# Designs tried in a protein design run: peptides against a protein of PDB entry 2C5K. Part 84

Target 1, 91 residues: chain A of PDB entry 2C5K
Amino acid sequence: EDPFQQVVKDTKEQLNRINNYITRHNTAGDDDQEEEIQDILKDVEETIVDLDRSIIVMKRDENEDVSGREAQVKNIKQQLDALKLRFDRRI

## One batch from the design tools (peptide; made by RFdiffusion4, then SolubleMPNN)

Design b2_p26_1_s4 (from b2_p26_1, 12 letters changed)
Fold by OpenDDE base, seed 4:
Structure b2_p26_1_s4 (fold): chain B 91 residues (1-91), chain A 26 residues (1-26)
Amino acid sequence: as target 1 above (91 residues)
Amino acid sequence: VDLKANKEQFEENLQKLREETEEKEK
C-alpha cells in the first residue's frame, strides 16, 4: 500500500478514535484531554495539507487521474469538520 | 486516556508521503 493510502487510513483511524472518545464524553472533560484533542485535530489538518500537496503534484502529471484521491481527501475533510462540530458544541 | 493512534506508524507513513511529494515538486 502506498504512503498516500496509508496516511488516509491512519488519519481516519485517528479521527474515529477521537470520535469514539467524544461519544463517551459528551461534556467537556479534563483540560488536558481537551487540549490533546485540539492538538490531534490540528495535526490532522496538517496531514490534510500534505495529502492535498501530494494530489496537486500528481495532478501535474496528465497521465495520473487524481479524482479518486481527491474524493478521499474530501471525505476526510468532511469527517474532520463533523468531528470539530461535535467537539466544539460539547458543554 | 490515550487518544492518539499508532503515532510511530502514522508519522512514518506521513514522512514517506512528504518525501515522495517533495521529490516530485523539484
Scores: peptide ipSAE 0.595, ipTM 0.903, DockQ to the pose 0.873
Fold by OpenDDE base, seed 5:
Structure b2_p26_1_s4 (fold): chain B 91 residues (1-91), chain A 26 residues (1-26)
Amino acid sequence: as target 1 above (91 residues)
Amino acid sequence: VDLKANKEQFEENLQKLREETEEKEK
């Protein structure tokens, strides 16, 4: 098992779950779910930092091709930014 | 509504990733 790939997979699934929720709830609220979404989004941001650190170390110390992993993290960042936009624009 | 899925397993994988990274940073 590769922890990096599993973390990537779990992170994308988490973002998809939130995205599906927002699709069903397009009006901003002030309940436990809204707060939970905010917390999860912050956790994803921290997870991205950990993923980037892993890539930096792999590139530096092992001199491996990290292009694939960098693309995966970039995709997660794009997904996160799009989700934040949907979340914040709700009224 | 549960917005989290298998939190414990995710955190375990994240911890493993962090540990691997820390070992290589030493």
Scores: peptide ipSAE 0.579, ipTM 0.894, DockQ to the pose 0.855
Fold by OpenDDE base, seed 1:
Structure b2_p26_1_s4 (fold): chain B 91 residues (1-91), chain A 26 residues (1-26)
Amino acid sequence: as target 1 above (91 residues)
Amino acid sequence: VDLKANKEQFEENLQKLREETEEKEK
């Protein structure tokens, strides 16, 4: 896989890992883990910026199709937003 | 619990992505 696809894959894996943890820990009670989750979510946000930058550069070449990559980034953003909601809604 | 995925692999791939982006920006 190219770096873009691998970063997408790694990012989704990271979000899934947190999501699985939240499923097992639906109550916010471990401050250390809560802080770690927040840090990881921030890292994911920064990674999305890098992915978008990559797409912007690709759009400069009219011969490159970026629709698929844009859809992938959109999906990651949706996954991130959903995870943030689950994270913040926990009692 | 280790919440982080393979940090080393991820950072390596992210760096490669950034490098490719920078190359195309030139």
Scores: peptide ipSAE 0.593, ipTM 0.902, DockQ to the pose 0.919
Fold by OpenDDE base, seed 3:
Structure b2_p26_1_s4 (fold): chain B 91 residues (1-91), chain A 26 residues (1-26)
Amino acid sequence: as target 1 above (91 residues)
Amino acid sequence: VDLKANKEQFEENLQKLREETEEKEK
């Protein structure tokens, strides 16, 4: 598996891990785990920037179809946004 | 709960992606 696909996989797994945590902890806490989640979400945002940069570079090669990768990044962004919503809406 | 499970692998793969991108940007 190429680095792009592996990063996509890793990112989605990270988001799923947080999502599962939120499911088990639906009340906002004041502990180290809450802060760690916030840090991870920021790291994911930076990872998405790197994924987009990768796609931009690939687009410069006219022989490469980036549609699939763009869709994957879009999916991750949607997953991130949904997770942020769940995280922020907790009581 | 280990929220950063496999962090080392994640960071390594991310670094590989960055390096690949940088090479292609040349």
Scores: peptide ipSAE 0.593, ipTM 0.901, DockQ to the pose 0.932

Design b2_p26_2_s1 (from b2_p26_2, 15 letters changed)
Fold by OpenDDE base, seed 1:
Structure b2_p26_2_s1 (fold): chain B 91 residues (1-91), chain A 26 residues (1-26)
Amino acid sequence: as target 1 above (91 residues)
Amino acid sequence: SEEFRKELEEIRKRTKENLEKLREKL
């Protein structure tokens, strides 16, 4: 896979793993893993910015159809937002 | 768990490496 697709795949895997963690830990904890998860979520936000930028460059320089990549990034954004909601609403 | 942490760390490492490749084009 190309770097873009690999990043998409790995980002989704991270979010899925965190989602599974939240399922196992329905109440907010006070441990290092909770803090690490918060850091990962921030990293994912930055990753999305880079993915969007790469799409812009690809549109400009390579003149390829980027609709598929745009849809992938949109899906990741939606997954992230849903996960953040689950994470933050825990008591 | 330690396994959970290690697996995420490996994924994050790979992501960073691939992001560097993407950034070369930015």
Scores: peptide ipSAE 0.428, ipTM 0.868, DockQ to the pose 0.822
Fold by OpenDDE base, seed 2:
Structure b2_p26_2_s1 (fold): chain B 91 residues (1-91), chain A 26 residues (1-26)
Amino acid sequence: as target 1 above (91 residues)
Amino acid sequence: SEEFRKELEEIRKRTKENLEKLREKL
């Protein structure tokens, strides 16, 4: 698969794993794992920016149909937002 | 857990590699 699809797949996997972590750790801690998760969430935000940029390039320079990719990125954004909400609501 | 950290690290590594490929076109 192309790098875009691999990034999408791995990004969703990261978010899923963090979501599972939050389920197991409903109380916010002050350890290295919590900080690492925060770093990953920031990395995901940057990843989404790169994915969006790549879509713009594909649409403009390669004249490819990007509707499917746009939907994928939208889904990741929604997943990220939901995860951030869960992460921040922990007591 | 250590396993959790390692698994995420591997995924993040792949992500960085693939992002670099995407950035070649930017």
Scores: peptide ipSAE 0.427, ipTM 0.868, DockQ to the pose 0.794
Fold by OpenDDE base, seed 3:
Structure b2_p26_2_s1 (fold): chain B 91 residues (1-91), chain A 26 residues (1-26)
Amino acid sequence: as target 1 above (91 residues)
Amino acid sequence: SEEFRKELEEIRKRTKENLEKLREKL
């Protein structure tokens, strides 16, 4: 896999693992794991920015069909938004 | 758990390495 696809894969894996954590921990805590998850979610937001920029460069410099990559990034954004909602709504 | 932390750490590490490759093209 190219770096773009690997980043997509690993980003989704991070979000899946956090989602599983939230399922096991329905109450928000003030511990190191909660802080780490917050940091990871912030990193994912920045990762998405880099993925989008990468797509722009591919369109500009390589004139490639990027519709598939755009769909992948869109899916990650939706997954992130859903996860953030679950994370933030915990009591 | 420690396993949870370690696994996420490894994934984050790989992501950062691959992001560096992507950023080289920006």
Scores: peptide ipSAE 0.427, ipTM 0.867, DockQ to the pose 0.807
Fold by OpenDDE base, seed 4:
Structure b2_p26_2_s1 (fold): chain B 91 residues (1-91), chain A 26 residues (1-26)
Amino acid sequence: as target 1 above (91 residues)
Amino acid sequence: SEEFRKELEEIRKRTKENLEKLREKL
């Protein structure tokens, strides 16, 4: 599979799993899983940067229609922002 | 849970590998 699509898929899966975790843990804790989630969210932010860069390269070097990929990245950004909000608002 | 951690670790590993492939083109 295309690495871009696989990254998108796995990124969404990570965010979904974290979202499920937050649902099960409505209050913030001090355990290792909370710290890992914070690390994953940071990694996702960096992943989005790389995805955007790859789109720029595709558009520049291959002149491909990147509208679909841009929409995918936009969706991930929205999902990340929503998740960060849920994560941070926990008491 | 341990299962939760292991599953995320596996996904993160795959992501890292695929990101490496993407970065090679940047």
Scores: peptide ipSAE 0.427, ipTM 0.868, DockQ to the pose 0.810

Design b2_p26_2_s2 (from b2_p26_2, 16 letters changed)
Fold by OpenDDE base, seed 5:
Structure b2_p26_2_s2 (fold): chain B 91 residues (1-91), chain A 26 residues (1-26)
Amino acid sequence: as target 1 above (91 residues)
Amino acid sequence: SEEFRKELEEIRKRTKESLEKLRETL
């Protein structure tokens, strides 16, 4: 598996695990795991930047069809945004 | 839980390794 697909897979897995955590913890906590989740969500934002850059390179330098990869990144962005809302709006 | 932390840590490690390879092409 290429590094792009591995990153996509691992990113989605992280977001899914965090989503499950939020389901179990519907109120904001003050523990190490809450802080780690905040860090991971920030790291995912940076990861998306790298994924987008790789797509630009593929389109520019390799002239490959990037529509599939663009859709994957779009899906991750949507998942991240939804998760951030759930995480931040907890009482 | 400790299990939750360890699982996330392993995923983050894999992501870092894959990102490093990806960045080599940028």
Scores: peptide ipSAE 0.390, ipTM 0.859, DockQ to the pose 0.825
Fold by OpenDDE base, seed 3:
Order: sequence, then structure tokens, then C-alpha cells
Structure b2_p26_2_s2 (fold): chain B 91 residues (1-91), chain A 26 residues (1-26)
Amino acid sequence: as target 1 above (91 residues)
Amino acid sequence: SEEFRKELEEIRKRTKESLEKLRETL
């Protein structure tokens, strides 16, 4: 896999694991794992920025069809937004 | 759990490595 696809894959895996954690831990906590998850979610936001930038570069410099990659990033954004909502709504 | 933490750490490590490669193209 190229770096873009690997980043997409690893990002989705992180989000999936966090989603599973939230399912097992439906109440918000203040332990080290909760803080680490918050940090990961923030890192994923930055990752998405880099993915978007790479698409812009591909379109600009290589004039490649980026529709597939745009769809992948869109999917990750949707997954992140849904996960953040679940994470923040815990009581 | 310790297993959960370890697995996330490994994924984060891989992601960072891949991101560095990706950033080289930016």
C-alpha cells in the first residue's frame, strides 16, 4: 500500500478500536485511557488535514483523478464525527 | 486494559510512520 492508503487504514482501525472501547465504557472516566483516546481523536483530525492536503497536491501536481481518495477521506470524517459524538455524550 | 493500550500504541506508531512518508509528498 502507498502511504495514503496505509494512513487511511490505520486511522480507521484506531477509530474502530476507540468505538469498541466506548461501547465497553459507556460512562465517561478520568483515567489515563480516556485522556489517551482524546489525544488520538485530536491526532486523527490532524491526520485528515494531511490526507486532504495530499489530495490537493495530487490533483494540482499530478492532475490525477482523486475522486476515490476524496471518498475515502469523506468516510473517515464521517466516522470521526460520529465517534466524537458518542465520546462526548457519555455521562 | 494493558492490552488495549498496547494495541493502540502500536497502531499509533504505524500511523505516525505512514504519515511521515505521506508528508514527504506535501
Scores: peptide ipSAE 0.393, ipTM 0.859, DockQ to the pose 0.787
Fold by OpenDDE base, seed 1:
Structure b2_p26_2_s2 (fold): chain B 91 residues (1-91), chain A 26 residues (1-26)
Amino acid sequence: as target 1 above (91 residues)
Amino acid sequence: SEEFRKELEEIRKRTKESLEKLRETL
């Protein structure tokens, strides 16, 4: 499988699982889990940087159509932003 | 839960492996 697509898939799965956690934990409580989630969200931000860079390389060096990949990254960014908002706004 | 942690860890491990492959192209 294409490493780009593998990363996209796994990133979305992580965000979905965290979103489910937040649904079950509308109040911050388990400090260990909360810290781990913060670390994962930070890792996702770095992952997005790598995904964007890979798109730039494809556009410049391989002259491939990147519109689909750009849309995928945009979707992940939106999902991340929404999740961060839910995570941070908990009482 | 411990199950939640383990599942995330497995996904993170897989993601790391995929990222290394992706980074080889950057």
Scores: peptide ipSAE 0.390, ipTM 0.859, DockQ to the pose 0.800
Fold by OpenDDE base, seed 4:
Structure b2_p26_2_s2 (fold): chain B 91 residues (1-91), chain A 26 residues (1-26)
Amino acid sequence: as target 1 above (91 residues)
Amino acid sequence: SEEFRKELEEIRKRTKESLEKLRETL
């Protein structure tokens, strides 16, 4: 599989699992688990940077239509933002 | 849970591997 698509898939899976965790834990809960989630969310942010850069490279160097990939990254960003909102609003 | 942590760890591992390949193109 294309590394880009693999990264997208795994990133979304991580976010989904964290979202499910938040659903099960409406309060901050275990500090160690919460810290691990925060680390993952940080990693996802860095991952998005790499995804965006790869799109820029494709658009520049390969002159390919990247609209599909841009939409995928946009979707991940939206998912991340929604998740961060849920995560941070917990008491 | 420990299971939750392990599952995330496996996904993160796969992501890291694919990211490494992706970064080679940057």
Scores: peptide ipSAE 0.393, ipTM 0.860, DockQ to the pose 0.784

Design b2_p26_2_s3 (from b2_p26_2, 17 letters changed)
Fold by OpenDDE base, seed 5:
Structure b2_p26_2_s3 (fold): chain B 91 residues (1-91), chain A 26 residues (1-26)
Amino acid sequence: as target 1 above (91 residues)
Amino acid sequence: SEEFREELEKIRERTKEALEKLRSTL
């Protein structure tokens, strides 16, 4: 499989798992899992940077149509932003 | 739960491997 698509797939799965966790834990806690989730969300932000860089390289060096990949990254960014909002708003 | 952590860790490891491959092309 294309590494780009694997990264996209795994990133979305991580965000989905965290979203399910938030559903089960609707209030902020002080356990190790809350800290781990914060770390994962930070890693996802860095992952998105790498995905964007790869798109730039494809567009520049390979002259390939990147519209589909751009849409995928946009979707991940939207999912991340929504999840961060849910995570931070828990009381 | 421990199961939750284990599941996330497996996904994170796969992501790391895929990212290394992706970064090699940048």
Scores: peptide ipSAE 0.474, ipTM 0.883, DockQ to the pose 0.791
Fold by OpenDDE base, seed 2:
Structure b2_p26_2_s3 (fold): chain B 91 residues (1-91), chain A 26 residues (1-26)
Amino acid sequence: as target 1 above (91 residues)
Amino acid sequence: SEEFREELEKIRERTKEALEKLRSTL
């Protein structure tokens, strides 16, 4: 499998699992699990940077159509933003 | 739960491996 697609798939899976966790835990905790989730969300932000870089390289160096990949990254960004909002708004 | 952490860790490891491959192309 293409590394880009694997990263996209796994990133979305992580966000989905965290989203499910938030659904089960509507109040913010002060435990290691909450901190780990915060770390994962930060890692996802860095992952998105790498995904964007790869798209730039594909477009510039390989002259490939990147529209599909751009849409995928956009979707991940939207998912991340929505998740961060849910995570941070918990009381 | 521990199961939750374990499943996330598995995914994170796969992501890490894929990221290394992706970064090698940058």
Scores: peptide ipSAE 0.473, ipTM 0.883, DockQ to the pose 0.811
Fold by OpenDDE base, seed 4:
Structure b2_p26_2_s3 (fold): chain B 91 residues (1-91), chain A 26 residues (1-26)
Amino acid sequence: as target 1 above (91 residues)
Amino acid sequence: SEEFREELEKIRERTKEALEKLRSTL
């Protein structure tokens, strides 16, 4: 299995689950789940850095078309930004 | 819920394993 695609898939699944959680919990809390979500969002930011690095390496060392992967990472970034906004807007 | 935490943990573990493989190529 391509680890890039696995990371993309799992990252999107994490964000989707968090999005569903926010839908069920429209007010911020101080429970363990809120803290875990904050940690996951930070982990996703670092994951995106690694995904971008892998694309750079692929372009440089393998000279392959990376447009598809770039689009995937862009989509994750947009999803993360939207989710962070929803998460932070909760009162 | 406990189910929510368990499911997230499972995904996080898979992601961690995949990330290690990905990072090894960087």
Scores: peptide ipSAE 0.477, ipTM 0.884, DockQ to the pose 0.805
Fold by OpenDDE base, seed 1:
Structure b2_p26_2_s3 (fold): chain B 91 residues (1-91), chain A 26 residues (1-26)
Amino acid sequence: as target 1 above (91 residues)
Amino acid sequence: SEEFREELEKIRERTKEALEKLRSTL
């Protein structure tokens, strides 16, 4: 599989699993899973940077149509932002 | 749960491998 698509797929799956966790844990816990989730969310932010960079390279070096990939990254950013709000605002 | 952590870790490792391939092109 295309590394870009694999990264997108796995990133969305991570965010979905975390979202499901938050649904089951609507109150912030003090267990090891909370810290792990914070680490994953930070990793996702860095992953998005790499995805954006890859799009720049495709547009510059390969002159390929990047509109679809830009839309995918935009979707991940929106999902991340929504998840961060849910995670941080828990009582 | 341990199952939750284990499944996330599997995904994270797979993502890391894909990221390394992606970064090699940057």
Scores: peptide ipSAE 0.474, ipTM 0.883, DockQ to the pose 0.808

Design b2_p26_2_s4 (from b2_p26_2, 15 letters changed)
Fold by OpenDDE base, seed 2:
Structure b2_p26_2_s4 (fold): chain B 91 residues (1-91), chain A 26 residues (1-26)
Amino acid sequence: as target 1 above (91 residues)
Amino acid sequence: SEEFREELEEIRRRTREALEKLREKL
């Protein structure tokens, strides 16, 4: 499998799982699970940096069309931002 | 839940493995 696509797929799944968690937990706790979610969200931010870098390399070195990959990363960024808002708005 | 954490850990493991391959090209 294409590592880029695997990362995209797994990142989306992580965000979906966390989104479902937030739905089940409308109040922010001060437990290990909440902290782990915060860590995962930070990891996703770093993952996005790597995805963007890979697109730059692909465009530069392989001269391939990266529009599809750019759209995928954009979608992940939007999903992450929306999730962060939901996460932070909890009482 | 324990199941939730285990599922996320598995996904994160796969992600890290894929990221390692991706980073080899950077």
Scores: peptide ipSAE 0.497, ipTM 0.891, DockQ to the pose 0.800
Fold by OpenDDE base, seed 5:
Structure b2_p26_2_s4 (fold): chain B 91 residues (1-91), chain A 26 residues (1-26)
Amino acid sequence: as target 1 above (91 residues)
Amino acid sequence: SEEFREELEEIRRRTREALEKLREKL
C-alpha cells in the first residue's frame, strides 16, 4: 500500500467531483453543499502541505528520485488553483 | 444532493486514513 498515491488519487477525485458540481451550479448558492465544498478546498490545501513534507522526507531519508511525486503534487496544485478560480468567480 | 455529499464524505474518509499513514513518517 502506498499512502502517497492513495492521497493523490483521492484528492484528484474530490477536485474532479467539485469541478463537475460547479459545471452544474454556475451560480453560487447559500446552502450546506457550498460550504462543504469550501471546506474541502481548504482541506486539499492542507493535504498538499502534507504531500510536500512527505516528499522532503523521502528525498532526505530514502535518497530516492522524487521528481515523479513532485510532478504529481504540482499537477494537483494547478488543478486546485484552477478550481478555486472557477468557484470564486461564480456570481 | 445527499448522494453527492455521501460520495465526497467517503472519499474524504479514505484520504484522511491515508494521510495518517503518511504522517507517521513525518
Scores: peptide ipSAE 0.497, ipTM 0.891, DockQ to the pose 0.800
Fold by OpenDDE base, seed 1:
Structure b2_p26_2_s4 (fold): chain B 91 residues (1-91), chain A 26 residues (1-26)
Amino acid sequence: as target 1 above (91 residues)
Amino acid sequence: SEEFREELEEIRRRTREALEKLREKL
């Protein structure tokens, strides 16, 4: 599979699993998993940077239509932002 | 749960491997 698509797929799966965790744990607690989730969310932010850079390289070197990939990254950003909001609003 | 952590670790592993391939093009 295309590495870009694999990264997108796995990133979304991580965010979905975290979202499900938040649903089960609506109250923030002193859990080691909470810290791990924070680390994963930070890693996802860095992953998005790499995805964006990849798109820039494709525009420059491969001359392919990147609109679909841009839409995918935009969707991940929106999912991340929504998840961060849910995560941070917990008491 | 341990299952939750193990599943996330597996996904993260696959993601990192794919990222390495992606970064080779950057």
Scores: peptide ipSAE 0.499, ipTM 0.892, DockQ to the pose 0.815
Fold by OpenDDE base, seed 3:
Structure b2_p26_2_s4 (fold): chain B 91 residues (1-91), chain A 26 residues (1-26)
Amino acid sequence: as target 1 above (91 residues)
Amino acid sequence: SEEFREELEEIRRRTREALEKLREKL
């Protein structure tokens, strides 16, 4: 599989699993799982930067149509933002 | 749960491996 697509797929899976965790844990905890989730969300932010850079390189060096990839990254950004909002709003 | 952590760790591992390949092109 294309590394870009694998990153996209696995990133979305991470976010989905965290979203499910938040659903099961309506209140913020002070345990190792909460800290791990925060670390994963930070890693996802950095992953998105790499995905965007990859798209820039594709446009520059390969002159490929990247509209589909741009849409995928946009979707991940939206998913991340929504998840961060849910995570941070827990009491 | 341990299952939750183990599953996330596995996904993160796969993601990092794919990212390494992706970063080679940057």
Scores: peptide ipSAE 0.497, ipTM 0.891, DockQ to the pose 0.803

Design b2_p26_3_s1 (from b2_p26_3, 15 letters changed)
Fold by OpenDDE base, seed 2:
Structure b2_p26_3_s1 (fold): chain B 91 residues (1-91), chain A 26 residues (1-26)
Amino acid sequence: as target 1 above (91 residues)
Amino acid sequence: SELREQQERLREKVKELRKATEEKEK
């Protein structure tokens, strides 16, 4: 099994869960879940680094097409940025 | 929480990805 697609899928799922949380909690709080979300968002940033490294290695092989994977990572980055904005704008 | 549990599972998959990448880099 290639773990790349599973990581992408799981990452998107986490971001979706956080997005849903923000929707339900439009006011920033001081609870364990707020801190947990902040930790997860930081973890996602590190996950993206690992995804990018994987793509870089694939690019070194002329027979491997990485365009689709690059698009997937770009989408994750956009989701992350949007979530950070939503999360930080809460009062 | 569900978020934490899912994140732990994700971390394991990320670890697998990292290992696979490291092996391919050789």
Scores: peptide ipSAE 0.645, ipTM 0.929, DockQ to the pose 0.863
Fold by OpenDDE base, seed 3:
Structure b2_p26_3_s1 (fold): chain B 91 residues (1-91), chain A 26 residues (1-26)
Amino acid sequence: as target 1 above (91 residues)
Amino acid sequence: SELREQQERLREKVKELRKATEEKEK
């Protein structure tokens, strides 16, 4: 599997894990994983930048349809935004 | 922490992606 698809897969997996954590911990607290989740969410933002960069380069230098990859990144962005909203709204 | 371990593995894959992208940018 190419690095792009692997990163997409692993990123979505991490976001799913965090989503499950929020479901089990719907109140903000002193859980050891709270800071870890915040760090991971920031890491995912950087990961999206790297994914977008790879698409830009592919679009520029290769004659391939990147619409599929763009859709994948868009989906991750939407998933991240929804997750950040859930995380921040916890009481 | 499994989350942290998974993230460390993801970071390595991101590094691979970044490296591949940088090579193509040349």
Scores: peptide ipSAE 0.645, ipTM 0.929, DockQ to the pose 0.839
Fold by OpenDDE base, seed 1:
Structure b2_p26_3_s1 (fold): chain B 91 residues (1-91), chain A 26 residues (1-26)
Amino acid sequence: as target 1 above (91 residues)
Amino acid sequence: SELREQQERLREKVKELRKATEEKEK
């Protein structure tokens, strides 16, 4: 499978898993999982940078349509932002 | 944990993506 699509898929999977955790833990805690989630969210931010770089390179080829990939990255950014907000708003 | 294991696998895929990107930049 194309590395870009694989990364997109796996990133969304991780964000979904974190979202499920938040659903089960609507109050902020001090367990190890809280720290793990924070670390993963930072990793996702860096992953988005790599995804964007990949798209920039593809744009150099006039035969490549990047609109779909840009939409995928946009969706991940939105999912990340929503998740961060949900995570941080916990009491 | 499953989260950590999944993230490690994801990091490997990100590495592959970065490598592919770098190759296209050359």
Scores: peptide ipSAE 0.644, ipTM 0.929, DockQ to the pose 0.873
Fold by OpenDDE base, seed 4:
Structure b2_p26_3_s1 (fold): chain B 91 residues (1-91), chain A 26 residues (1-26)
Amino acid sequence: as target 1 above (91 residues)
Amino acid sequence: SELREQQERLREKVKELRKATEEKEK
C-alpha cells in the first residue's frame, strides 16, 4: 500500500482510539494514559505536517491531481481538532 | 499500552513517508 494512504489510515485509527478513551474517561487525569494521549496528539500534529509536505512534493515533481489527498488531510485535521477540543474541555 | 504500541508502528510508517518525501525533495 501507498505509505501516504497507510499513514492516513493509521492516523485516523489512532484518533478513533483516543476518542474512545475520552468517552470512557470524561474526567481529566483519570490515569497515566493522559500524558500518553497528549504525546500521541502531538505526534499526529507532526504527522499532518509530513502528509502535507508529501502532497507539496507530489504537486511539484509529479504534477498529479492531489485534491483527493488534500481532502484526506483536511479530514484528519478536522478530526484532530474535534478530539483536542473534547480532550481539553473535560472536567 | 496498546495505544503506545500502535503509535510506535505508526511512527515507523511516518518515517517511511518522510524518507520518500525527502528523497523527492533532492
Scores: peptide ipSAE 0.643, ipTM 0.928, DockQ to the pose 0.823

